# Peptides against a protein of PDB entry 3T6J, part 102

Target 1, 375 residues: chain A of PDB entry 3T6J
Amino acid sequence: PIVESYIGFIESYRDPFGSRGEFEGFVAVVNKAMSAKFERLVASAEQLLKELPWPPTFEKDKFLTPDFTSLDVLTFAGSGIPAGINIPNYDDLRQTEGFKNVSLGNVLAVAYATQREKLTFLEEDDKDLYILWKGPSFDVQVGLHELLGHGSGKLFVQDEKGAFNFDQETVINPETGEQIQSWYRSGETWDSKFSTIASSYEECRAESVGLYLCLHPQVLEIFGFEGADAEDVIYVNWLNMVRAGLLALEFYTPEAFNWRQAHMQARFVILRVLLEAGEGLVTITPTTGSDGRPDARVRLDRSKIRSVGKPALERFLRRLQVLKSTGDVAGGRALYEGYATVTDAPPECFLTLRDTVLLRKESRKLIVQPNTRLE
Target 2, 372 residues: chain A of PDB entry 3T6J as posed
Amino acid sequence: PIVESYIGFIESYRDPFGSRGEFEGFVAVVNKAMSAKFERLVASAEQLLKELPWPPTFEKDKFLTPDFTSLDVLTFAGSGIPAGINIPNYDDLRQTEGFKNVSLGNVLAVAYREKLTFLEEDDKDLYILWKGPSFDVQVGLHALLGHGSGKLFVQDEKGAFNFDQETVINPETGEQIQSWYRSGETWDSKFSTIASSYEECRAESVGLYLCLHPQVLEIFGFEGADAEDVIYVNWLNMVRAGLLALEFYTPEAFNWRQAHMQARFVILRVLLEAGEGLVTITPTTGSDGRPDARVRLDRSKIRSVGKPALERFLRRLQVLKSTGDVAGGRALYEGYATVTDAPPECFLTLRDTVLLRKESRKLIVQPNTRLE

## One batch from the design tools (peptide; made by RFdiffusion4, then SolubleMPNN)

Design b2_p14_7_s4 (from b2_p14_7, 10 letters changed)
Fold by OpenDDE base, seed 5:
Structure b2_p14_7_s4 (fold): chain B 375 residues (1-375), chain A 14 residues (1-14)
Amino acid sequence: as target 1 above (375 residues)
Amino acid sequence: DVSYSVPLGSSLFV
């Protein structure tokens, strides 16, 4: 077997300022069969990057072909086990040296282990479809999230010699129509500038890239989906995201006005964006469960994903990228924290919904690491 | 970047 490992101070999720890495490590075995689809995605990455909703001037100048591998984890040491990884975490290195992507396949399998009767917050008519396509749709989402999410976008930089990595005279901010007015100075990084929102903001950008690009036929073809199956994968991927946005409320602490999980905060933000789009795209309805206690249902109108959802996500995703590229912390924070704010305002009443989410919370899953043997 | 995490305390994606 091909063995992969990593070890070191890698992820900064436990740092309130998003800068200091937690010591982490894993040992895994390459799943060659599952890696093949990600290799096909990598082969199309340069072309797919052009489909992202920002000008080429906001994309990396040179495409560096990354590695993308599916891994079966044998051992993992850290505070949490991811489904996917993009490393290194330094945007400057990603732009100049490249990056590596991994999907932790057996971690995904654990995440998928939910019984139909325990599946919360979905319409009954969606449950079977959701169960059927959750795994495949998640493979698509993880692949796009890592490769084209974290792997995309340019940071505008002025180096120590005063030189810019962009043409100040010709590059136009697509949101303002003006020349670029802010950038990263020498020694400034994404994490150092955006600090407390950096991790969640980047996760939100990556998740949004996944949702946006999963609508592209070429992506679905790469993963082997065509016709009705492709449409179902899209639907379930989007449905999963809006459901996750509701579930995210578990990880919000009202008393401290803070989020305890960066990815869940990101998913809530996306939910807010899609709710704001209106037109019946997403509906969250408080209900009463069979036990007589509060419940809720999330509904996504499949027919409005492309007509309503895509444009809303496109605009939001472009704004995220532009603010990231220009190092506009004030604008970025205002945008992101605005969508990340949890109130009890109608019609959603998110704090009330949080109580429902907590009431319906599943017990924490136990992950048992596998053993290997020589036969 | 541990880019995609599913918290174990909830059925986030299933």
Scores: peptide ipSAE 0.027, ipTM 0.707, DockQ to the pose 0.137; fails the geometry check
Fold by OpenDDE base, seed 3:
Structure b2_p14_7_s4 (fold): chain B 375 residues (1-375), chain A 14 residues (1-14)
Amino acid sequence: as target 1 above (375 residues)
Amino acid sequence: DVSYSVPLGSSLFV
């Protein structure tokens, strides 16, 4: 349809237990030109799913072709405006009935309107490249995040009759080398089991899928990037993620040891994973701004994305998926909360960096929703 | 799920 809408209790980000949906609604108009790129991505989705770093036994048994459209939002009612949406938010329904993806194109456009002089935490030589490719790289990231992030992976389930949706004798856990020892029982869901970490964990998985698959030449071709442009889009996408991981510290509350935004927590976790990879891939350097106050710079070594970054992300992403599929809450919580912990330990001193992030925080952007008229 | 929710005042990627 040219006009799309939804309304209801949809997203559970405001529920501490990840179970109760917030009442949300939007009305939007289809952007046909941008939707065409996402349609090409959908056409390649079944093949791209095979590139994800887990065995086929941990992927959906059958690919169900989803819809994917770019939308210009006219009205949005909710606690926050997303850049992309994947619905329904039930893994069982995604496996059996399919799903729908949307990119909120005009929301993305607003997010990209940053002035060069206000762009924080980047090296000067990266700023122009970042400004040039932020939009295009983010289109790639959102597309992959929604379609192949949220749209990927299988939950191992035992139904009410005791039947399994996987072969217990032949399916092997790639992390342990053993048979599957845990699964979702009847009535258990992703949100009910993983509770307080469910939303952020899933966002982290989806973001990681985006970074991982954007390295695939076919993905860049789908979005119309080749040669040097494709490499720049990859670089800026990864650079944007590591920068976002630093910016995420704004949403951490040290006194309560909690995160106030699931996506930002996810981005911080990814930053920690890439920092742990070492070898000079990511460097965060405290500096002094022109005003004489604390500042910082994030550097990403382009030449090490494939050699250092990709393998680190591959291992991490596989672990996320395996723990999700098997319903291993203890293992999943240990892994995720470990990377989500914010301390002032050297060398990073993240609590000190948080003070810098807060000091450099820009004024809150106001989003004004448009009106339409007949001309 | 909602991806890249932009909290008012938070540029998720800016």
Scores: peptide ipSAE 0.029, ipTM 0.728, DockQ to the pose 0.150; fails the geometry check
Fold by OpenDDE base, seed 4:
Structure b2_p14_7_s4 (fold): chain B 375 residues (1-375), chain A 14 residues (1-14)
Amino acid sequence: as target 1 above (375 residues)
Amino acid sequence: DVSYSVPLGSSLFV
């Protein structure tokens, strides 16, 4: 078998300032069969990057073909087990040297296991569809998230010699209509500038890319979905995200006004964006469970994903990218923290919903390292 | 960057 591994100070999610890496590592075996879909995605990546909602001037100048493989994890040492990885974590290196993507296939397989009777917060009519397409939709989301999420966008940089990697006279900020007024200086990085919001902000951008691009027929075709199946995969992917945004409340600590998990914070932000879009796209309804205790239902109007959801996500995602590219920390923080704020304001009453989420919380899954053998 | 991490005290995202 082909064995892949990595080890070192890699991920900074445990650093409140997003700068200090945690020492982690994995050993995994390449799953050739599962890698084929991601290879097809890589082959289309240069074209799909053009579908992202920012001007080409905010995208990488030169496409660098990345590696993308599916891995079966034998061992993982770290504080959290991911479903996918994009490395290196330095945007400058991603722009100039390239990057690698991996999907942790057997981790995803664990995530796919869902018992219908334990599936919380969904309408009864959505449960079977959700169970059926959760896995496939998650494969799509992870692929897009890693390759075209983390793998997209350009940072505007002035080097140590004073040279810019963009034309200051011609590049226009699509949000302001003005010339570019801020950029990264030599030695400045995404993490160093955006600090406390960097990790969650980037995850939010990557998740948003996944939702946005999964609407593209070519993406679904790459993953082998057509017709009604493709539409169901799209629906379940979006439904999963809005449900995740509700579940995310578990990871908010009201007393400290902080989030304990960057990905969950990102998913809550996306939920807030889609709720703000209005028009009945997303509805969260408090209910009473069969046990007589508080419950809730998340509803996503399938017919409004493209008409309401996509435009809302487009605007939001463009703003995320523009603020990232220009190193506008003040603007980025204002935007992101605004959506990440959890209050008990009506109609959503998120703090009250949090109590419901906690009440309905499932027991933590124990992930055990697999046995492996050659046959 | 890692995607869909399983935080301590939680299950996989899904």
Scores: peptide ipSAE 0.028, ipTM 0.721, DockQ to the pose 0.174; fails the geometry check
Fold by OpenDDE base, seed 2:
Structure b2_p14_7_s4 (fold): chain B 375 residues (1-375), chain A 14 residues (1-14)
Amino acid sequence: as target 1 above (375 residues)
Amino acid sequence: DVSYSVPLGSSLFV
């Protein structure tokens, strides 16, 4: 088998300031079959980058073809096992040197293993579809998230010599209609500038890219889905995201007004964006379970994904990217923290919903690392 | 960056 590994201070999710890496490492085996799908995605990446909702001036000047591999984890040392990885974590290096993507396939498989009877917050009519397409939709989402999420976008930089990596006279901020007024100076990084929101913000951007681009027929075709199957994969991917946004409330600590997990915060933000879009796209309804205790249902109107959801996500995703590119920390923080705020204000009453989420929380899942042998 | 980190005991995908 082909073996991949990495080790070191890599991910900063445990740092409240998003800067200091946790020491981690893994050993994994290449899944050739799944890797082939990601290779096809890589082959289309340069074209798909053009579908992202920002001007080419806010995208990388030159696409650097990355590696993308699906891996089955044999051993993982760290505080959490990811489903996907994009490295290096330095945007400047991603822009100038390239990057590598991995999908941890067997981690995804564990995520797929939800029993129908334990599947919370979905309508009964959606449960079977969700179970059927959760796996495939995750493959799509992770691929897009890593490759075209983390792998996309340009940081505007003034180097140590005073040179800009963009034309100050011609590049226009699509949100303001004005020339670029802020950028990263020498030594400034995404993490150093955006600090406490950097990790979650970037995850939110990457997740949003996944949702946005999964609507593209070419993406679904790459993964082998056409017609009704493609539409079901799209629906389940979006449904999973809005459900995840509700589940995310588990990771909010009201007493401290903070989030304990960057990805879950990101998913909550996306939920808020899609709820704000209105028009019946997303509905969260408090209910009473069969046990007489509080429950909830998430509904996503599939017919409104393209007409309502996509435009809302487009606008939001563009704003995320523009603020990131320009190093506009004040604007970025205002935007992101606004959507990340959890209150009990109607109509959603998120703090009340959080109680329901906690009440319906599944038992702790344990990921047991496998043994392997050569036969 | 990592996507879909699965903390032990998390409801991340459930």
Scores: peptide ipSAE 0.025, ipTM 0.696, DockQ to the pose 0.154; fails the geometry check

Design b2_p14_8_s1 (from b2_p14_8, 5 letters changed)
Fold by OpenDDE base, seed 4:
Order: C-alpha cells, then sequence, then structure tokens
Structure b2_p14_8_s1 (fold): chain B 375 residues (1-375), chain A 14 residues (1-14)
C-alpha cells in the first residue's frame, strides 16, 4: 500500500490570531479507487478555475497541477480530524510552488453515517434524500473546497525590490471599477494581515467555492452524477450547508461574542448570505418537537438555488476574493464580521435558535483509530 | 473541513 504522512505546525484554527500552527500529524493509506474521482477533478481544475466569479487577473498567473489523493486515515493526532486538507497553508507558496490536496475518506464515511430518527432540523420529506446523498454531496464539496477553494485566487504582492506581480495600470477591481489600491507588501501574509478572521474567512471562501461550482454540470459528471441524481446531489449539498449554518450556533459563545470553530462560523456566514438573498430561498421555522420542547426546521427551495442562491453567492464570493487579493483588511473585516454577527433580532432570532440547537445537540463524535492489515 | 455530529466509532475492521 501507498502510505502518506505529514507532521508539523500546520493548522492555525486554534490560534485566535490565525498565525500560530498547531502541532499535528497523520498516517494514512492511499485509496486508489476513491482517488480516481479527485484525479479527474484535478484534470479539469484549470478550466473550472475560470468559472469562479473573479477576473483572471485575480486568479493565479500559472496553473500548477496539484496532487489530490483520497486517504484512509490510520491515525490523526490533533485537536480535530478534518475531512479534507490543502497544504501548505501559505497562499504565496500555493501560487508559486504548488500544493497538495487530500480527502480523508474514512473520516467522511463516519460523517455519512446518519440515523434518520436522530437527524435534526430537516423536513421529513427531505430526510431520505439527505441520508441518501449526504455522502456523495460531501465528496463533491470536499473536493471543490480543497482543490478549487483553497487552491484558487491570487494575492497581489509587491516584492522587496518594489516589483508587482500584477499590472497596476490595467488590472481593475471588479467591485469598485478602479485600479488596485492595496496589496501585500514584502513579509505580509494572509494570516498576518487578516489575523482574527483569517482562518474562518478562508474556510468561508472555500465552502462558497464548493457550493458555487457544484452547480456546474462538469463537476457532477466528474463525480459520476447525471440527470436527477446530479440535481439531488446539488440540492443536498446546499441543504447540508444551510443546516450546518444553523448547527453552527452551538459553536458561538454569546457572552464572549466569539466563535469557537472556524468552519462552523464560515457556515453560519453562508447561511446569513443565503437568508439575505430572500425570496423564500431559505426558511428557518421554529417548531415544537414530539417531546413538547422547542425544535426547528430548515427549508431550502430547490427551485431557487440557481435563480436566487447562485447570484447571491456569486456576489459574496467575488467580494471575498477581491478583498483577499488586495489585502483590504478593513473591507474584509467589515464584510465578514457583518455576516458573522449573532443577535436575537427578528425574523431569525438566532440567539433563540441557538437555545434550540443546544437543546437538540447530539453527543460529540468519538473517532476511534482503526486497525488495518494486508490481505 | 471538520466533521461535527453524532458519535460513531470509526472502526473499519480490516
Amino acid sequence: as target 1 above (375 residues)
Amino acid sequence: MFVAGEVYPVVRAP
């Protein structure tokens, strides 16, 4: 078997300033069969990058073909086990030297295991579809998230010699219509500039890329979905995200006005974006459970994903990228923290919903290290 | 992307 491992100070999710990496490591075995889909995604990556909602000038100058492998994790030492990984976590290195993507296949399999009777916050008529397609949709999402999310976009940089990696005279900011007015100076990084929001912001961008690109028929085809199945995968992927946005409230601490998990904060932000789009795209309805206690239902109107959801996400995702590329911390913070704010304002009453989420909270997952042998 | 949800022991029996 092909064995992969990594170790070091890699992920900064536990650093409030997004800069200090946690020491972590894994040992895993390559799943060749599951890697094939991701290899096909890599083969289409250069073309799919062009589908992202920013000008080519905000994308990498040269496409660097990355590796993408599905891994069965034997052991993972860290504070949390991811479903996917994109390394290194330095945007400058990603755009000049390349990167590697991995999907933790057996971790995903655990995530797929859902008992219908325990599935919270979904309409009954959505539960069966959700259970059926959660796994496949999550494979799509992880692939897009890592490869085309974390693997996309350009940072505008002025090097130590004063040279720019973009044409100051011709590159236009699509949000302002003006020339580029800010960039990264020598020694500045994504994490150093965006600090407290860097990790969650980047995860939000990556998740948004997943939702946005999963609408592309070529993506679904790569993963082997066509026709009604493809539409169901899309629906469940989006439904999972909006549900995750509600579940995210568990990880918000009202007393401290802070988030304890970067990905969940990102998912809440996406929920807020899609709620803001309005037009009945997303509805969260407080209900009463069979036990007589508070409950809630999330509804996503399938027919409005492309007409309402996609345009809203497109605008938001473009803004995320433009602000990231230009190193506009003030603008980025204003945008992101605005959507990340949790209040009890109507109609959503998120703090009240949080109480419901906590009431319906499931026990923390225990991930047990597997044993393997050669057969 | 981190996994959140129900407790399932990932025991893949070889």
Scores: peptide ipSAE 0.041, ipTM 0.664, DockQ to the pose 0.216; fails the geometry check
Fold by OpenDDE base, seed 2:
Formats: structure tokens, sequence, C-alpha cells
Structure b2_p14_8_s1 (fold): chain B 375 residues (1-375), chain A 14 residues (1-14)
């Protein structure tokens, strides 16, 4: 088998300031079959990048063909096992040197393992569809998240010699209609500037890219879906995200006003964006379970994903990217923390919903790292 | 990095 590994100070999710890497490492085996799908995605990446909702001036100047493989992890040493990885975690290097993507396929498989009777917060009519397509939709989401999420966007930089990597006279900020007013100075990085929100913000951007681009027929075709199946994969992907946004409340600590997981915070933010879009796109309804205790239902109107959801996500995603590109920490923080704020304000009453989420919390899933043997 | 919330056990520092 083809073996891949890495080791070192790589991910900074455990650093409150998003800068210091945690020591981690893995050994994994290439899943050739799934890797082929990601290879097709890579082949389309340059075209798909153009579909992202920001001007080409805010995208990488040159497309650098990345590597993307699906891996079955044999051993993973770290605080947690990811479903996907994009490295290096330096945007400047991603822009100039390229990057590598991996999907940890067997980790995703564990994530797929949901029993119908234990599946919370979905309407009965959605449960079977959700179970059927959760896996495939996750593959799509992870691929897009890593390759076109983390792998997209340009940072505006003034180098040590004072030169800009963008034309100050012609590049226009699509949000303000003005010339670029801020950028990264020499030595400044995404993490160093955005600090406490950097990790979650970037995950939110990447997740949003996944949702946004999964609507593209070419993406679904790459993964082998067409017609009704493609639409179901899209629906389940979006449904999973809004459900995840609700589940995310588990990882919020009201007493400290802090989030304990960057990805879950990101998913909550996306939920808030889609709720804000209104028009019946997303509905969270408190209910009473069969046990007489509080419950909730998340409903996503699939007919409004393209008409309501996509435009809302487009606007939001563009703002995320523009603020990131320009190094506008104040604007970025204001935007992101605004959506990340958890209160008990009506109509959502998120703090009350959090109690429900905690009450309905599923048993913690275990990932058992496998052994291999020669026969 | 993509992490499925239902699977990822790690609590991150605030």
Amino acid sequence: as target 1 above (375 residues)
Amino acid sequence: MFVAGEVYPVVRAP
C-alpha cells in the first residue's frame, strides 16, 4: 500500500490565539478509489475557483495544482483526529508554493455512523434520506472544504521591500467600492492578525465554500451524482450543516462566553447566516419528545436552497474573504463575533436550545485506530 | 482542517 505520514507542530486550534501549533502526527494508507474522486476535483479546481463569490483580484494570482488524497488513518497522535487536512497552514506558502489536501476517509466513515433511532433534531421525513446520503455528502463537503475552501483566496501583502502583490490603483474592494485600504505587512500572517477568531473564521469560510460550491453540477458529477441523487446530496449536505449549527451549542460555554471548538463555532455562524436569510429557509422548532422532555426539530426547505440560501451564503462568504484578504481585523471580528454571539433572544432562544442540545446529546463516538497485517 | 463535530472529541482552548 501507499503510505503517507506527517509529524510536527501543525494545527493551532488549541491555541487561543491561533498561532502556536500542537504537536501531532499520523500514519495512513492511501485509499485509491476515493482518491480518484478528489483527483477529478483537483482537475476542476482552477475552474471552480472562479465560481467563488469574489473578484479574481481576491483570488490567487496563479493556480498551483495541489495534491489531494483520501487516506485511511492507521495511527493518529494528537488531541483529535480530523476528517480532512490542508497543509501547510501558512497562506503565504499556499499562494507561492502550493498545498496538499488529505481526507481521512475512515474518520469520515465513523462520522457517517448514525443510527436512525438516535438521530436527533431532524424531522422524520428527513431521517432516512439523511442517513442514506450523509456519507456521500460529507465526502463532497470535505473535498470542497479542504481544496477550494482552505485552498482559495488571496492575502494582500506588502513585502519587506514595500512592494504590493496587488495593483493598488485598480483593485477594488467589492464590499466598499473603494480601493484597498488595508493589507498584510511583512511578517504579518492570518493567524497573527486575526488571533482569537482566526481558526474558527477560516473554518467558517471553508465550510461556506463547501456549501456554496456543492450546488455546482460539475462538483456533484465529479463525485458520481446526477439527477435526483445529486439534489439529495446537496440537500443532505446543507441539512447536515444547519443541524451541525444547532449541535454546535454543546461547544459553547455561556459562563465564559467562549467557544470550545472552532469548527462547531463556524457551523453555528453559518446557521445564523442562513436563519437571517429568512423566507422559511431554515426553521428550528422547539418540541416535546416522546419522553416528555424538551426536544427540537431543524427544517431546511430544499426548494429555497438556491433561491434564498445561496445568495445569503454568497454575500456572507464574499465578506469573509474580503476581510481576510485585506487584513481587516476590526471588520472581520465585528462580522464574525456578531454571528457567533449566543444569546437567549427570541425567536431562536439559543441558550434555551443549548439546554435541549445538551439534554439530547448523543453518546460520544469512539474512533478505534486499526491495525494492518500481511496475509 | 475539517472536523466532524460529532466525531471530534477535542475541546479547544478559548
Scores: peptide ipSAE 0.030, ipTM 0.660, DockQ to the pose 0.160
Fold by OpenDDE base, seed 5:
Structure b2_p14_8_s1 (fold): chain B 375 residues (1-375), chain A 14 residues (1-14)
Amino acid sequence: as target 1 above (375 residues)
Amino acid sequence: MFVAGEVYPVVRAP
């Protein structure tokens, strides 16, 4: 088998400022079959990047073809096991030197073991579909998230010599219609500027890219889905995201007004964006469980994903990217923290829903070291 | 991409 490993100070999710890496490491085996799908995605990446909702001037000047490998993890040492990785975690280096992507395939597979009777917050008519397609939809989402999410977008930079990596006279901010008025100075990074929101903001951008691009037929074709199956994968991917946004409330601490997990905060933000879109796209309904205690149901209107959801996400995603590219921390923080705010205001009453989420919380699953066998 | 929640390990801020 082909063995891959990495060890070092890599991920910064444990750093409130998003800069200092946690020491971690893994040993994994390459899953050749799944890697082939991601290789096809890589082959289409340059073209798919053009589908993202920002001008080419806000995209990387040159596409640097990355590696993308699916890995079955044998052992992982760290605070948590990711579903996917995009490294290095420096946007400037990603732009100039390239990057590598990995999907931790057997980590994703853990989601497939969810029993129908334990599946919370979904309508009964969605449960079977969700169980069937959650895995495949995760593969799509992770691939897009890592490769085209984290792997996309340009940072506007002025170097130490005063030179810009963009034409100040001709590049226009699509949100303002004006010339670029802010950028990263020498020594400034995404993490250093956006600090406490950097990780979650970036994860939100990457997740949004996944949702947005999964609507593209070419993406589904790469993963082997066509016709009704492709539509179901799309639906379940979006459904999973809105459900995750609700589940995210577990990781919010009301007393401290603090989020404890960057990805879950990101998913809550996306939920808020899609709720704001209105028109019946997403509905969260408080219910009563069979035990007589509070419950809830999330409904996503499939027919409104493209007509309502996509435009809303497009606008939001573009805004995220523009603010990131220009280093507009004030604007970025205002936007992101606005959507990340958790109150008990109607109609959603998120703090009340949080109580429901906590009430319905399942016991944490354990990921254990797998046995390896030759077949 | 970290997946958090009931089925996946959670990376938590300090």
Scores: peptide ipSAE 0.033, ipTM 0.687, DockQ to the pose 0.142
Fold by OpenDDE base, seed 1:
Structure b2_p14_8_s1 (fold): chain B 375 residues (1-375), chain A 14 residues (1-14)
Amino acid sequence: as target 1 above (375 residues)
Amino acid sequence: MFVAGEVYPVVRAP
């Protein structure tokens, strides 16, 4: 077997300012079969990057072919086990030196282990489909999230010598129609500038890339899905995301007006974006459970994903990228915090829904180190 | 990093 490992101060999610890394490490075995799918995705990455909703001037100047492997984790030391990893976490290094991606396949498998009777917040008609395609859709989402989410976009920089990595005279901000008005100065980084929202904002961008690009037929083909199966994978991926946005409320602390998990905050933001799109794309309906206590249902109109969802996500994702590229912290914070705000305002009544989410919360899953043998 | 809550759980060891 091929063994892969890493160790060190890597992820900064536990730092409210997103600057200090947590010490973590893993030992894993390569899943060759699944890795082959990700390698095909890598082979298409340069072309797929062009499908993202920003001008080439906002994308990396040079494509750097990354590594991407699927891993079965034997041991993971840290505060949490991710489904996927993109390293290094420094945007400048990603852009100049390259990056590596991994999918933690057996972690995803654990996440998939939900009993039908315990599956919350879905319509009954969606449950079987969701169970069937949750795994495959997660593989797609993780691949896109890591490779083309975290692996995309350019930061506009003025170096210590005053030189720009973009043409100030010709590059136009697609949102304003004007020349670029802001950038990163020497010593400034994504995390240093965007600080408290940096991690969640970036995760939101990456998740949005996943949803956006999973609509591309080539992506589904790479993962072996065609026809009705491809459409089901798309549907379940989007459905999972909007459901996750609801579940995310567990990680919001109303008393402190803060989020305790960057990815869940990101998913809530995406839910808000898709709700704002309207036209019946996403509906959250409070209900009463069989136990007579509050419940809820999330409905996603499959037929409106491309017509309503994609354009909404496109606009939002472009704004995220433009604000990130230009280092526009004020604009970025205004945009992101606006969508991340949790109130009890109708029609959604998110704080009330939060109570429902907490009431229906599943027990925490525990993982156990796998037992391995030589054959 | 791709980390998830209930749908995308942050898996915990005992």
Scores: peptide ipSAE 0.034, ipTM 0.702, DockQ to the pose 0.275; fails the geometry check

